# Ledger of designs, part 338: peptides against a protein of PDB entry 8BZL

Target 1, 228 residues: chain A of PDB entry 8BZL
Amino acid sequence: SYDRAITVFSPDGHLFQVEYAQEAVKKGSTAVGVRGRDIVVLGVEKKSVAKLQDERTVRKICALDDNVCMAFAGLTADARIVINRARVECQSHRLTVEDPVTVEYITRYIASLKQRYTQSNGRRPFGISALIVGFDFDGTPRLYQTDPSGTYHAWKANAIGRGAKSVREFLEKNYTDEAIETDDLTIKLVIKALLEVVQSGGKNIELAVMRRDQSLKILNPEEIEKYV
Target 2, 242 residues: chain B of PDB entry 8BZL
Amino acid sequence: SRRYDSRTTIFSPEGRLYQVEYAMEAIGHAGTCLGILANDGVLLAAERRNIHKLLDEVFFSEKIYKLNEDMACSVAGITSDANVLTNELRLIAQRYLLQYQEPIPCEQLVTALCDIKQAYTQFGGKRPFGVSLLYIGWDKHYGFQLYQSDPSGNYGGWKATCIGNNSAAAVSMLKQDYKEGEMTLKSALALAIKVLNKTMDVSKLSAEKVEIATLTRENGKTVIRVLKQKEVEQLIKKHEEE

## One batch from the design tools (peptide; made by RFdiffusion4, then SolubleMPNN)

Design b1_p29_6_s4 (from b1_p29_6, 17 letters changed)
Fold by OpenDDE base, seed 1:
Structure b1_p29_6_s4 (fold): chain B 228 residues (1-228), chain C 242 residues (1-242), chain A 29 residues (1-29)
Amino acid sequence: as target 1 above (228 residues)
Amino acid sequence: as target 2 above (242 residues)
Amino acid sequence: GKSEMLEEAAEEEPEDIVAKVEEARKQAE
């Protein structure tokens, strides 16, 4: 059966392992990304930290470099591999080119990595989608999304994971120039978008903000509650 | 359906990795291991099943392994897989020490092994490791730490957790009795005995069936100590009197 | 170049891939 092999084409032209990896992503916690004017915001559905779990080890938003951060949906262990390789590439780029990566460059790197795992014998696709946000050296805010197939596109706003459809529908209705006019409004938009699918308010949201020429800031629960 | 149980770990139509799930199921039948983080130390407690009288070497611990001077682990699952992974942990820690002239940070060692575990779920011709691990350690960055890892290559930090047989029941008990911020090593030892007494399907808990290791800091050094049988007997006796 | 190294790394055993990733992390720290 073609569906049991390493990622191969079915008779009807489907890559079943890629489609099934996308189903793994749909089971993942919801993540949302929004590009503002001078800000990029990532929000993730915080799984109820199991009692006795260290919250530090449950983070779904990570820095790839000083100017780039990533949220993901799907298999956490798969995401760790991608994150690590992306971090290495970011550092290597700084050493070789003497400039930080563009958000597009690192997105393309991640996308190419994912694509190779869909084509190489003896490998399964990565069971992750990612939202990659940051600033280019010229100060332009960027948001990209990647999926298990290795495709990538630039977005104004997007969502991935189990609640992605509802969050995207919300963003399609509410993403306007007025809604992102200020940093605070942009943050509020992300929180509102996540609240479409996240129960119990701001306590179940992880939020990261990157402003122009500033480092990644992860908001604490009290800071998030101010926007709710 | 048995149809997707290929030797290569692949996704099912519903996005599941059945080989990883089956490895986790196999671990559920292994002896119970628990870890508890305290303010003044961290401990591992494990069920000892192989009381073979013919084992000449009084192995101080069957299921608890010293990894380096600052870390130890316990294992639940396939013994051969456990031996491979514990050896790999030691090698990673040793290579780091040689390269940097300082001990590897606890989370970094855990992550390194988890990346290996993940790779065995993604590359063809490999099967997942049928092993979960609990890690205890100390480093200068985070102090006392407890981690759990599974066959998928996922890991997490914990204040208290359990793997192996009856782990779900053990975790429920730990959630009820663990007092955040107030846990002493002494209280953690008592809690460990309490949980093991309920999770081990034995009429009476005996020191022969329980291995306990503690990790503490004394005079700026990490001390990993396996409790003597007499010490475990005293803990059990105290629990029976309460 | 780097693409070739990544392709070669992709064909390596998982342990070797992890070792390369760790080495690269260390160089980035």
Scores: peptide ipSAE 0.024, ipTM 0.592, DockQ to the pose 0.023; fails the geometry check
Fold by OpenDDE base, seed 3:
Structure b1_p29_6_s4 (fold): chain B 228 residues (1-228), chain C 242 residues (1-242), chain A 29 residues (1-29)
Amino acid sequence: as target 1 above (228 residues)
Amino acid sequence: as target 2 above (242 residues)
Amino acid sequence: GKSEMLEEAAEEEPEDIVAKVEEARKQAE
């Protein structure tokens, strides 16, 4: 059966393993990204941190560099591999080019990595989609998405994971220039979007913000509740 | 030409990695292992299923492995797979110590092994390791730590957790009885016995069927100690009297 | 430094990771 082979084309031209990896992403916790005017915001559905889990080890939003962060949906172990590769590339770029990566550059790197795993014999695709946000050196905020295929696009706002459809529908209706006019409004938009699919309010949301010329800030629950 | 490897872990149509799930199932049939983090130490408690009088006295328990001076682990799953992974943990820790002249941080050791596990889920020709691990350790960065890892290469830090047989029930009990911020090693030991008594499929808990190791700090050094059978008997007796 | 070791591990392909483990196992045999 073609569906039991390594990533190969079906008779109808489908890459089943890539499509099935996308199904793995759809089972992942919801993540949302929004590009504001001078801010980028990532939000993730917290799996109910089991009372006995260390929250430090359950983070789904990570820095790739000082100017770039990533959220993902899908297989956490797969994501760790991608994150580590991306971090190495960010550092390598700083050393070789003497400038930080652009958000597009690192997205393209990640996308190329994913694509290779769709074409390499004896490898399965990465079971992750990623939202990659940050600032270019010129201070331009960017949001990119990449999927298991290695495809990537720039977005104003997007969502991935189990609740992505509902969150995207919300964003399509509510993402306006007025809705992102301020940093606070942009944060509020992300929270509202996540609340479409996240039960029990702000306690189950991880939120990260990156402002121009500032480092990634993870908001605490009390800070999130101010926007609810 | 890389031959098509029929043993490659691949996605199902539903986006599931069945070989990883089946490895998790194999772990579900393994002996129970508990980990509990306390303010003054961390412990592992493991079910000992193979009680053979002819087993040579191993200084360390059958299921609890010392990794270095600051870390130990317990395993649930395929013993042969566990031996491979525990050896790799020791090698990684030794290489780090030689390279940096300091012990490897606990989370870094866990992550390094998890990357190995993940590789066996992504590269063709290999099956996932049928092993989950609990790690206990101390380092200067985070103090006492407890981690769990699974066949997928996922890991997490825990205050208390369980792997192996009846792990879900054990975790439920731990959630009910674990008091955050108030857990002493003594209370953690009592809790471990309580949970094992309920989760082990035995009519009566006996010291011969339980291995317990504690990790503490004494005079600025990590001390990893396997409890003597008599000490475990005392813990069981105390539990039966309450 | 600590970053270099993590970087080296991160740059390894899954084939190389598996190969190293399998080689170590063969040497133990």
Scores: peptide ipSAE 0.293, ipTM 0.697, DockQ to the pose 0.021
Fold by OpenDDE base, seed 5:
Structure b1_p29_6_s4 (fold): chain B 228 residues (1-228), chain C 242 residues (1-242), chain A 29 residues (1-29)
Amino acid sequence: as target 1 above (228 residues)
Amino acid sequence: as target 2 above (242 residues)
Amino acid sequence: GKSEMLEEAAEEEPEDIVAKVEEARKQAE
């Protein structure tokens, strides 16, 4: 069966391992990204952290550099590999080019890495999609998405994971210039979008905010509840 | 080569890695291992299934391994796979110490092994390791720590957790009885005995069937100690009297 | 520092990671 081989084309032109990796992403916790005017916001569905689990180790939102952060849906171990590679590239770029990476540059790097794993003999695709947000050196907020195939696009808003369809439908209806007019409204939009698929309010949401010329801020549950 | 292609861990149509799931199932049949984080220490408690009187007492533990002066781990799953991973942990910790002249931070050691585990789930010609680990440690960054890792290369920090046989039931009991912020090492030891008594497939808990290691700080040094059988017997006896 | 460890770990392809583990096993035998 072609689906039991490495990533090969089926007779009808499908890359089954890439498609199946996308199914792994759909089983992941929902992540949402929204680009505001001078803010980027990432939100992730907190799976009910087992009472005895250290919340520090359950983070689905991570910094790649001071100006770039990433959320993912899918296989956590696969994501760790991609994150580590991206962090090294961000540091290397600062050393060689003397400027931080653009959000597009690091997205393209991640996309190329993923794509290579779809063509490399003896490797399976990464079972992750990523939302990559940040600011370019000129202060322009950016949002990119990558999938297991290594395809990437720029977005105003997007979602990945289990609830992605419902969240995207919500964002398509509610993402307006008025809805992102302020930082607080942009944060509220992300929370409302996640509440379409997350039960029991702000306690089950991880939210990260990056403002222009500011570091990534992870909101605590009390800060999230103020927007609910 | 076409032969390596057939042994690659691949996604199912539903996006599942069956070889990873099957490795996790193999761990479910292994002896129970518990980890409990306390304010003044951390412990591992493991079921000892191979009670051979002729086993050389020189073994620190059947299931608990000292990794360095500040860390130990317990294993559930395929013993041969566990030996590979525990050796790698020691090598990683030693290389770090030589390079930086400081002990490796606990989470970094866990992550390094988890990246190895992940590689065996993504690269062709190899199967996932059929092993889950509990890690206990101390470092200057986070103090006492407890981690769990699985065959996928996923890991997490825990206040208390269980791997191996009846792990779900053990975790449920730990959730009921674990008091956050109030857990002493003494109370953690009592809790470990309580949980093992209910989750081990034995008619009666005996000291010969349980290995317990504690990690504490004394005079600014980490002390990793395996409890003597007499100490475990006293813990069991105390539990039976309550 | 953190950068050098990240560089060595990040540049390792899964083949290299597996090869290192297999080599270490052979040396331990």
Scores: peptide ipSAE 0.303, ipTM 0.702, DockQ to the pose 0.021

Design b1_p29_6_s4 (from b1_p29_6, 17 letters changed)
Fold by OpenDDE base, seed 2:
Structure b1_p29_6_s4 (fold): chain B 228 residues (1-228), chain C 242 residues (1-242), chain A 29 residues (1-29)
Amino acid sequence: as target 1 above (228 residues)
Amino acid sequence: as target 2 above (242 residues)
Amino acid sequence: GKSEMLEEAAEEEPEDIVAKVEEARKQAE
């Protein structure tokens, strides 16, 4: 009988499979999210793509809908499942409610999905944390973070993955109303935050920007270098 | 021994549900939550543990959740489990309101969730929820009410109780200081601060680390109010002066 | 397939679980 990976409580009240999934996230490439006034920005550490890998296939930032995008840290295969289910839910919501999802709604959906995988026999937790950014229908920019346990919170700025501690420490010191006063300053803040843990400048950063009533824009390396 | 810990919640040879007991241990590590019933209202007081500078201010309450117009709850334990259960409580309350055109009675809402919790301890393929809840509410049947539920699906009504870290010590203090029949909401608030100050392993109680909600009746309507930080500061200051 | 069963099991809401339990109890009586 395959030892069905069962997330059970330890004698001291710990869910070790959830904690181990969090360790998988800590091994992941660093991702950063920042909410500006009228902009949301995601940045991710690019692993050196082998020269023969199509750069398009290693996207760590994905659109969930026209108004929502997600970055993740951890197991890429697990992320694919979450992204696909979230996309289906976004489309279903647009069909049934005739409005796009709020960023909170889709975050709660993803969080609930993750939580269920921590409670059912024959399943392991998802080995991913996610930063979910976007705009609500009223034009309010939002940033949420979720972890393998299915917890979620709203943030002004946050980081996940290997360098998350150092990046969060940077953001705690440098996130001010002045630092996000303009779109360009907000983008610069994300780049500077990632540069705390990423070597070799803009070439190793994937950056995505979403503005009010605009689609997700992935910046090219040349555009990123203009902010450095 | 180890073979029972890795499967569905099953009885040990001595008749214990170890997964339920271990879920209760998880709750013991959570921040303290207090509930106190008064003659003119009921309150929840909860420890804030997650104070991060980068949190968005939109989260007015980390541990206290409004369920409907007549009920609120506080949670101790695994946050993700708490979110699932609090959403379920809201859905149950909404469905009842739609079906009967009246608010769900407080005990019925508590019981409905307790049945769900119990099912997760009995049926294969599930683990217990690592969450205890305190419920405050008002209904036309029993007036102001305070309930506690645990991972087993057991619940009880209380005049005052505590869940989470140092709950046993808090309950002991509540038993000593709670005056039956004489408890006002004002005195209950003072008692909550007194107990939290002793049970929280902090050198000084600060308003940023405490959430308080009150449930009262005004003009025949239930009013659920989360105290502002300034109001909590005043309560702490008053306690320090006594 | 196995994936569909896993998705279906992941979509079971607490209320659906309780309902299945109550039905199973009624059938066992």
Scores: peptide ipSAE 0.015, ipTM 0.488, DockQ to the pose 0.026; fails the geometry check

Design b1_p29_7_s1 (from b1_p29_7, 14 letters changed)
Fold by OpenDDE base, seed 1:
Structure b1_p29_7_s1 (fold): chain B 228 residues (1-228), chain C 242 residues (1-242), chain A 29 residues (1-29)
Amino acid sequence: as target 1 above (228 residues)
Amino acid sequence: as target 2 above (242 residues)
Amino acid sequence: SEEEEKRRKEVVEKIEEKIKQGEVFLDIY
């Protein structure tokens, strides 16, 4: 029945619903991830919050576990579903395996979830891409990206959302061993990358930093301004 | 493209979910609902459209629903969908209470329903709920709270907001008149009347056409009270005298 | 029906106008 076959191949071999979900992602605000030597950094373009809106309820960066965080671009409601399932999986893994998830493991879980929604009858794809960063138990920093198709790859640096192309071009040019030599330089690289597409400077940027053997830290605006 | 709007909720080529947008359009024709957060309480004000003289004095608000001892909501949109969602909210809250022996935090109740709404936008053979909700509540974590949710499963916390008919105009007025940090429940009630008087498609605001509920804390307990018609009349009269 | 199609067209046009005016129907972040 027509109502069951939401994501189907076109005659030319395209999965249009996946492609259209990617168009929804491209409308999202920009997110950037960078892997340093002993640090992972997520930077995001802040959405303009209405004067009467509570900023606490508008988040683009979230923790999945103590050692993993995620930024997304695309449909907020879809993101919430993915985040919740990922959090449950992280906790389940700790209980069953007695170790925290690797960043790759949780990325693969999220990717598999997304992929199933591209193939299951009566389900549309998730309209989100995600940057997933964190540390493995051995202290290795990791950065992964997922898209609506359920593909995932490991990255040194990457970007998603409306400004992703420009940000990636900047990162391709400026991501060097020297540029990530220190934690501060790595943070500065993320800020500079975001400033390629974000208007009004540091006030419209949110930064999350995870250092080796440390918890996720969201930088306050004053801390961000020190790097601008 | 017209091909994507007649089907189950699927993405258009432009990445839009037309069925969700259409559900939101349907809500725009519903009666106006306002929510205002104050320092000492939170309120809901809703337009009552179905004034039938033969309706038994429904001690129950048409559009304002008590969810538990600490939360209430107002609805804009399809009544049947609203009834289903408000019932689900009550069930979620009750299950949480039974499981954890404490009231569900306000935001958790909102998100639980929003996940249901989202699912109805993602699963085939389902349509979005044609309902937006305003939630008022108190919990030990954040105190007094106001939330808004829509058919997409999106939600946000607000100091003041509006859903339903003329919501954009109401939000603009709230933005102009809302004084952050200085909002008392008394001033919030006055603001609600002011906004409703300007945004409702009525020649004259009457107490029969307005439902107001307040949520306050008294002696360490949450009190949810629907204002009596006489109290609403007094608020309207005071506004007309200013 | 032609009437349903007409109504749907009117709704679409109204939504498109609201979008042009800056009303966001879907929260994309």
Scores: peptide ipSAE 0.216, ipTM 0.641, DockQ to the pose 0.350
Fold by OpenDDE base, seed 4:
Structure b1_p29_7_s1 (fold): chain B 228 residues (1-228), chain C 242 residues (1-242), chain A 29 residues (1-29)
Amino acid sequence: as target 1 above (228 residues)
Amino acid sequence: as target 2 above (242 residues)
Amino acid sequence: SEEEEKRRKEVVEKIEEKIKQGEVFLDIY
């Protein structure tokens, strides 16, 4: 019965629903992640908040745990499901292992969840990519990216969403040890990268910073403008 | 291609969920629902389409539902789907209250339902709910709140918004006339009548065709009140005189 | 039928326009 959404191989070996889910990601607002020396930074293109919309409910950056944050591109409702599952896992890990998750661990969990939705009968893939940043317990900053297929990789810097190509090209050119020498320079790098695709400057950027041994800080527009 | 339109909610080659979009289109043909957040309260105003003289039960409200003591919602879309979702909202709120001995925060109730909606867009053998909802509520965290949710399971908080028929025009009017920081419940009611009068496909707005509910705080308690027909008539009359 | 396909295209275009205008549809992305 054709009634079940089944991700199946095409005759040429393609998983079209996964590829199409990647196209859904490209419709999402641009997100960028950069790993500095002692800092991780996430930046997201603020979609023009409708004049009457509450900005509080238009967040593309979320905490998964005290030491891990995630930005996403693609279907917002799908992202919420992944975020909730990841948060539960982070808390479960703290209870069972008595340590916070490593950034790799939670990334792998999310990736495995996504992969299962590409293989399970009667489920469509998640229409999201995620940038997952944080600190391991040893103080090492980490950045991972995962896509609808359930693949994941570690990055120094990366971007996802509609402007990802331009942002990545910028990062490939401008990510140097000198460019991330300080926390402030790392933040500036993220802002400059987003400005390749975001119009109207700092007002349309959401920026989150996590420093070593510090909690996630969402920068306000005034703080962002200091780096522009 | 037809393949992506007729099957269980799957991605198109362009990354679109056509079944979700079609559900949203179906909502565009439903009766108009407005929500407006004020400093001293929040309101829902909904078009009442089914005025049948032979209906024995004058449903006190066809489109506005009390969810708990602190929240109400309005629905636009398929009535049967709306009934299922409204019932689920009540169950979620009750379960939370029993578990935590506190009322569910407004956004948490909205998200819980949105997760259900999302699931109906992701799991095979299911179709999206053909329903959008406006939620009004009060909690100790954020005070008065207005939310909108759609068939995708997406939601957002709003100062003012509209769903259903002519919602685009209504939203445009709300953007023009909504005064941030200066909105009283009285002014919000007047704005609701103004917008409905222009967006409803009726020759003359009548109280029988409009349902209005307000949510206020009195003596540290939430009060959800559906306006009486006479009160709505007075609001309409006042609008016609201005 | 070709007529059904035409109607479908018209509906899709209408939906796309609504999404682009951002007036009616919560952006699902």
Scores: peptide ipSAE 0.224, ipTM 0.719, DockQ to the pose 0.553; fails the geometry check
Fold by OpenDDE base, seed 5:
Structure b1_p29_7_s1 (fold): chain B 228 residues (1-228), chain C 242 residues (1-242), chain A 29 residues (1-29)
Amino acid sequence: as target 1 above (228 residues)
Amino acid sequence: as target 2 above (242 residues)
Amino acid sequence: SEEEEKRRKEVVEKIEEKIKQGEVFLDIY
């Protein structure tokens, strides 16, 4: 019965709804984030879209602001809510503070939103994890990860979704200062990491790159193949 | 009994608040946090469990949070709940400073958060925070202070205390070794290492698994310092030599 | 309030009906 109760502790001190939301995330396609020296890269496993689905409607990588991007794994509908709330907050911050959000700020906002959905009765946790990347106004590249519980941490590199364990193991082995010495090497690292779990090579990978003082760039398949 | 477990925090027939007790159980599984009050300062010592190579080192402390210039806290329990509460503490402290043009007294900050915690145990549609906190601080009223709060919104001042995993054993050790009125910050640091070495579920205590912060007064200002890994290594080494 | 609970129940029922009608797709990405 405890597992059906929204946002209650089990006798042993667990929040089962949060744990089950984390299991939902593990069913999502893989996303990876890597922080380079002057670049942040998000890579995702493309979902096989049915021929009749407009590829434009569901992006796993979304801009939150000009300086911040997010990739998610888990429930697409939940992700949409989080993305929209985060976008509104980014705009509000620009209007009220006259500066763009820091990557930490917007991550904390998202994390707090998720946490509130784990503490209020009548609300279930969000079934999503997110990788949030971007640049602070001082030009520092940042990578954060959030989970359904509302926890967040800063990372050099991380992964979420089905293949996250394998991708993280790869990154733990291969993430070095030499491996991220250039933008191109950083991109290659992300591709190689994703290839640990993606079978059909570059065609099933989506890459987003944000460089210092540049807008988000989604790489086309041809650009990705140059790195493979 | 199951009907009381699945609802908002309500009293059982036995007068128990099961959701609060279950939140306390969650804290029992968290990493150990110690607080020790000395004559010349206060310290927090916390177990660091999450050692990942890919973590961005920008976070100086996983479990110790600066609240304002005069206070810090450590947390045992659900990290996301902790983040919400530590942010609220910062906001309360800032609002007080802006309103009164003086730093918030330590106990008042603790009490303000405890009222929030209590509310989350009493109002419908809320669950308790799965978090206990240790607070260290200095104010002009009471000097150096150490407080503990739990999910119920209860708090108390302490000379030394522990929360998280093996907290009962740690408190017992602290009771045995703590000398009231004679505790220096140096001796408190040694005591913290001694207790952590026995209470942490590790074969050998290492500096990478321990975070320590000290709060002292220098030239009429509060100084909150997180010990460097090398300093913690030296403390561990000294303990091993004794 | 009892009214808020009633409204919540109505919303939940409406959502459940939409799910039953196949209008809500739970897509995991």
Scores: peptide ipSAE 0.188, ipTM 0.504, DockQ to the pose 0.099

Design b1_p29_7_s1 (from b1_p29_7, 14 letters changed)
Fold by OpenDDE base, seed 2:
Structure b1_p29_7_s1 (fold): chain B 228 residues (1-228), chain C 242 residues (1-242), chain A 29 residues (1-29)
Amino acid sequence: as target 1 above (228 residues)
Amino acid sequence: as target 2 above (242 residues)
Amino acid sequence: SEEEEKRRKEVVEKIEEKIKQGEVFLDIY
């Protein structure tokens, strides 16, 4: 087997393949996640779809289970693999444990998968970061982020992709208890954050919301414009 | 030279394992972690580098992890590798408890992980884990214990040691100030603050940048506690007054 | 100890088997 280590340490202790995967993520469209009191919100910069392309193209926001959804930045093909693996795990957990996964559990699963691809022979890192949001069975809203290295952390709010730095700077200034006091305010916060980097206003934003004990709702452009 | 440096862990002509050495370099860039053994307890002190305002406080600690009721560890190196190894430690400890109906001895848990680390240095196509760990624990065999392990799978017991950034300087300071047989947990805490203040590249040590955990015995039970920010502030204040 | 060496060998063998199968030994998740 020609399976050689793809990801190795440099003399200065860097994993270049992981760093290069992170550069691929930085080229991705911006995604934002915000945890409210009783809501989680994901927003993403919409790709310009070619006129002849079926809008059914790779959504940047997808459900992993009824209580968990994910947005990603980076390689769409890599994201598809991760999403499918996560969905299978969510269903498996529901069958074996008779409860839905916690948001932390599925995040850890995804993170572990990514980490293994940084250490396995003949495998390259996944070129994706993800924001994972949802509700635990106790009704607690959660937001997690993963990166190509397989690290994960819980966040109140965060961003990934091309405009992530500017969006994070905005959120650091504007994320307060008052700013997330209501569901509508939380949604407005996400939209305002995305507008720091997205051109042409609400038409280029995809927004998904999950409220306590409710399924994922993707907002239509008209609904988004009401918050601008 | 490049042929041995940029591939799977193999011996160089001079008998070096460059990938293991490079993994150790990755650890050198990580936040400082200290361990100090006292007569009445053990402590871990770790540098918290990434204080992000938007980070959710759900994490009990960034650098210090409970393994079971009698053991904790701190980690220096690649966070994702650390998470995998700490989870493995917990699983090993749990399996032992289920099988033998008693907690795993501290050294046995350390050695079990070290065997895994070593294997990742020996098998083709695998890279070493870019992580060093400090372990604190108590068992009925040896009492309070402090261990260090590295990417090679080597480990050792210590009275006091340091991993991560400026570890060599920290170890030198520990050697100067550590008094064998006279170390109380209180004095160990003071020593930890003293060493961190000198090794961290900060003008002023703040409680938000330091995590401290203590392991003690109370009423025949092990107690692992992470110090509250206020407690750490008091320790820093005491050090500044001396 | 002989027991420690035995345990080490068992761990190595398990890792070797998983590697041969194209799996990662630390399949914790």
Scores: peptide ipSAE 0.039, ipTM 0.487, DockQ to the pose 0.067; fails the geometry check

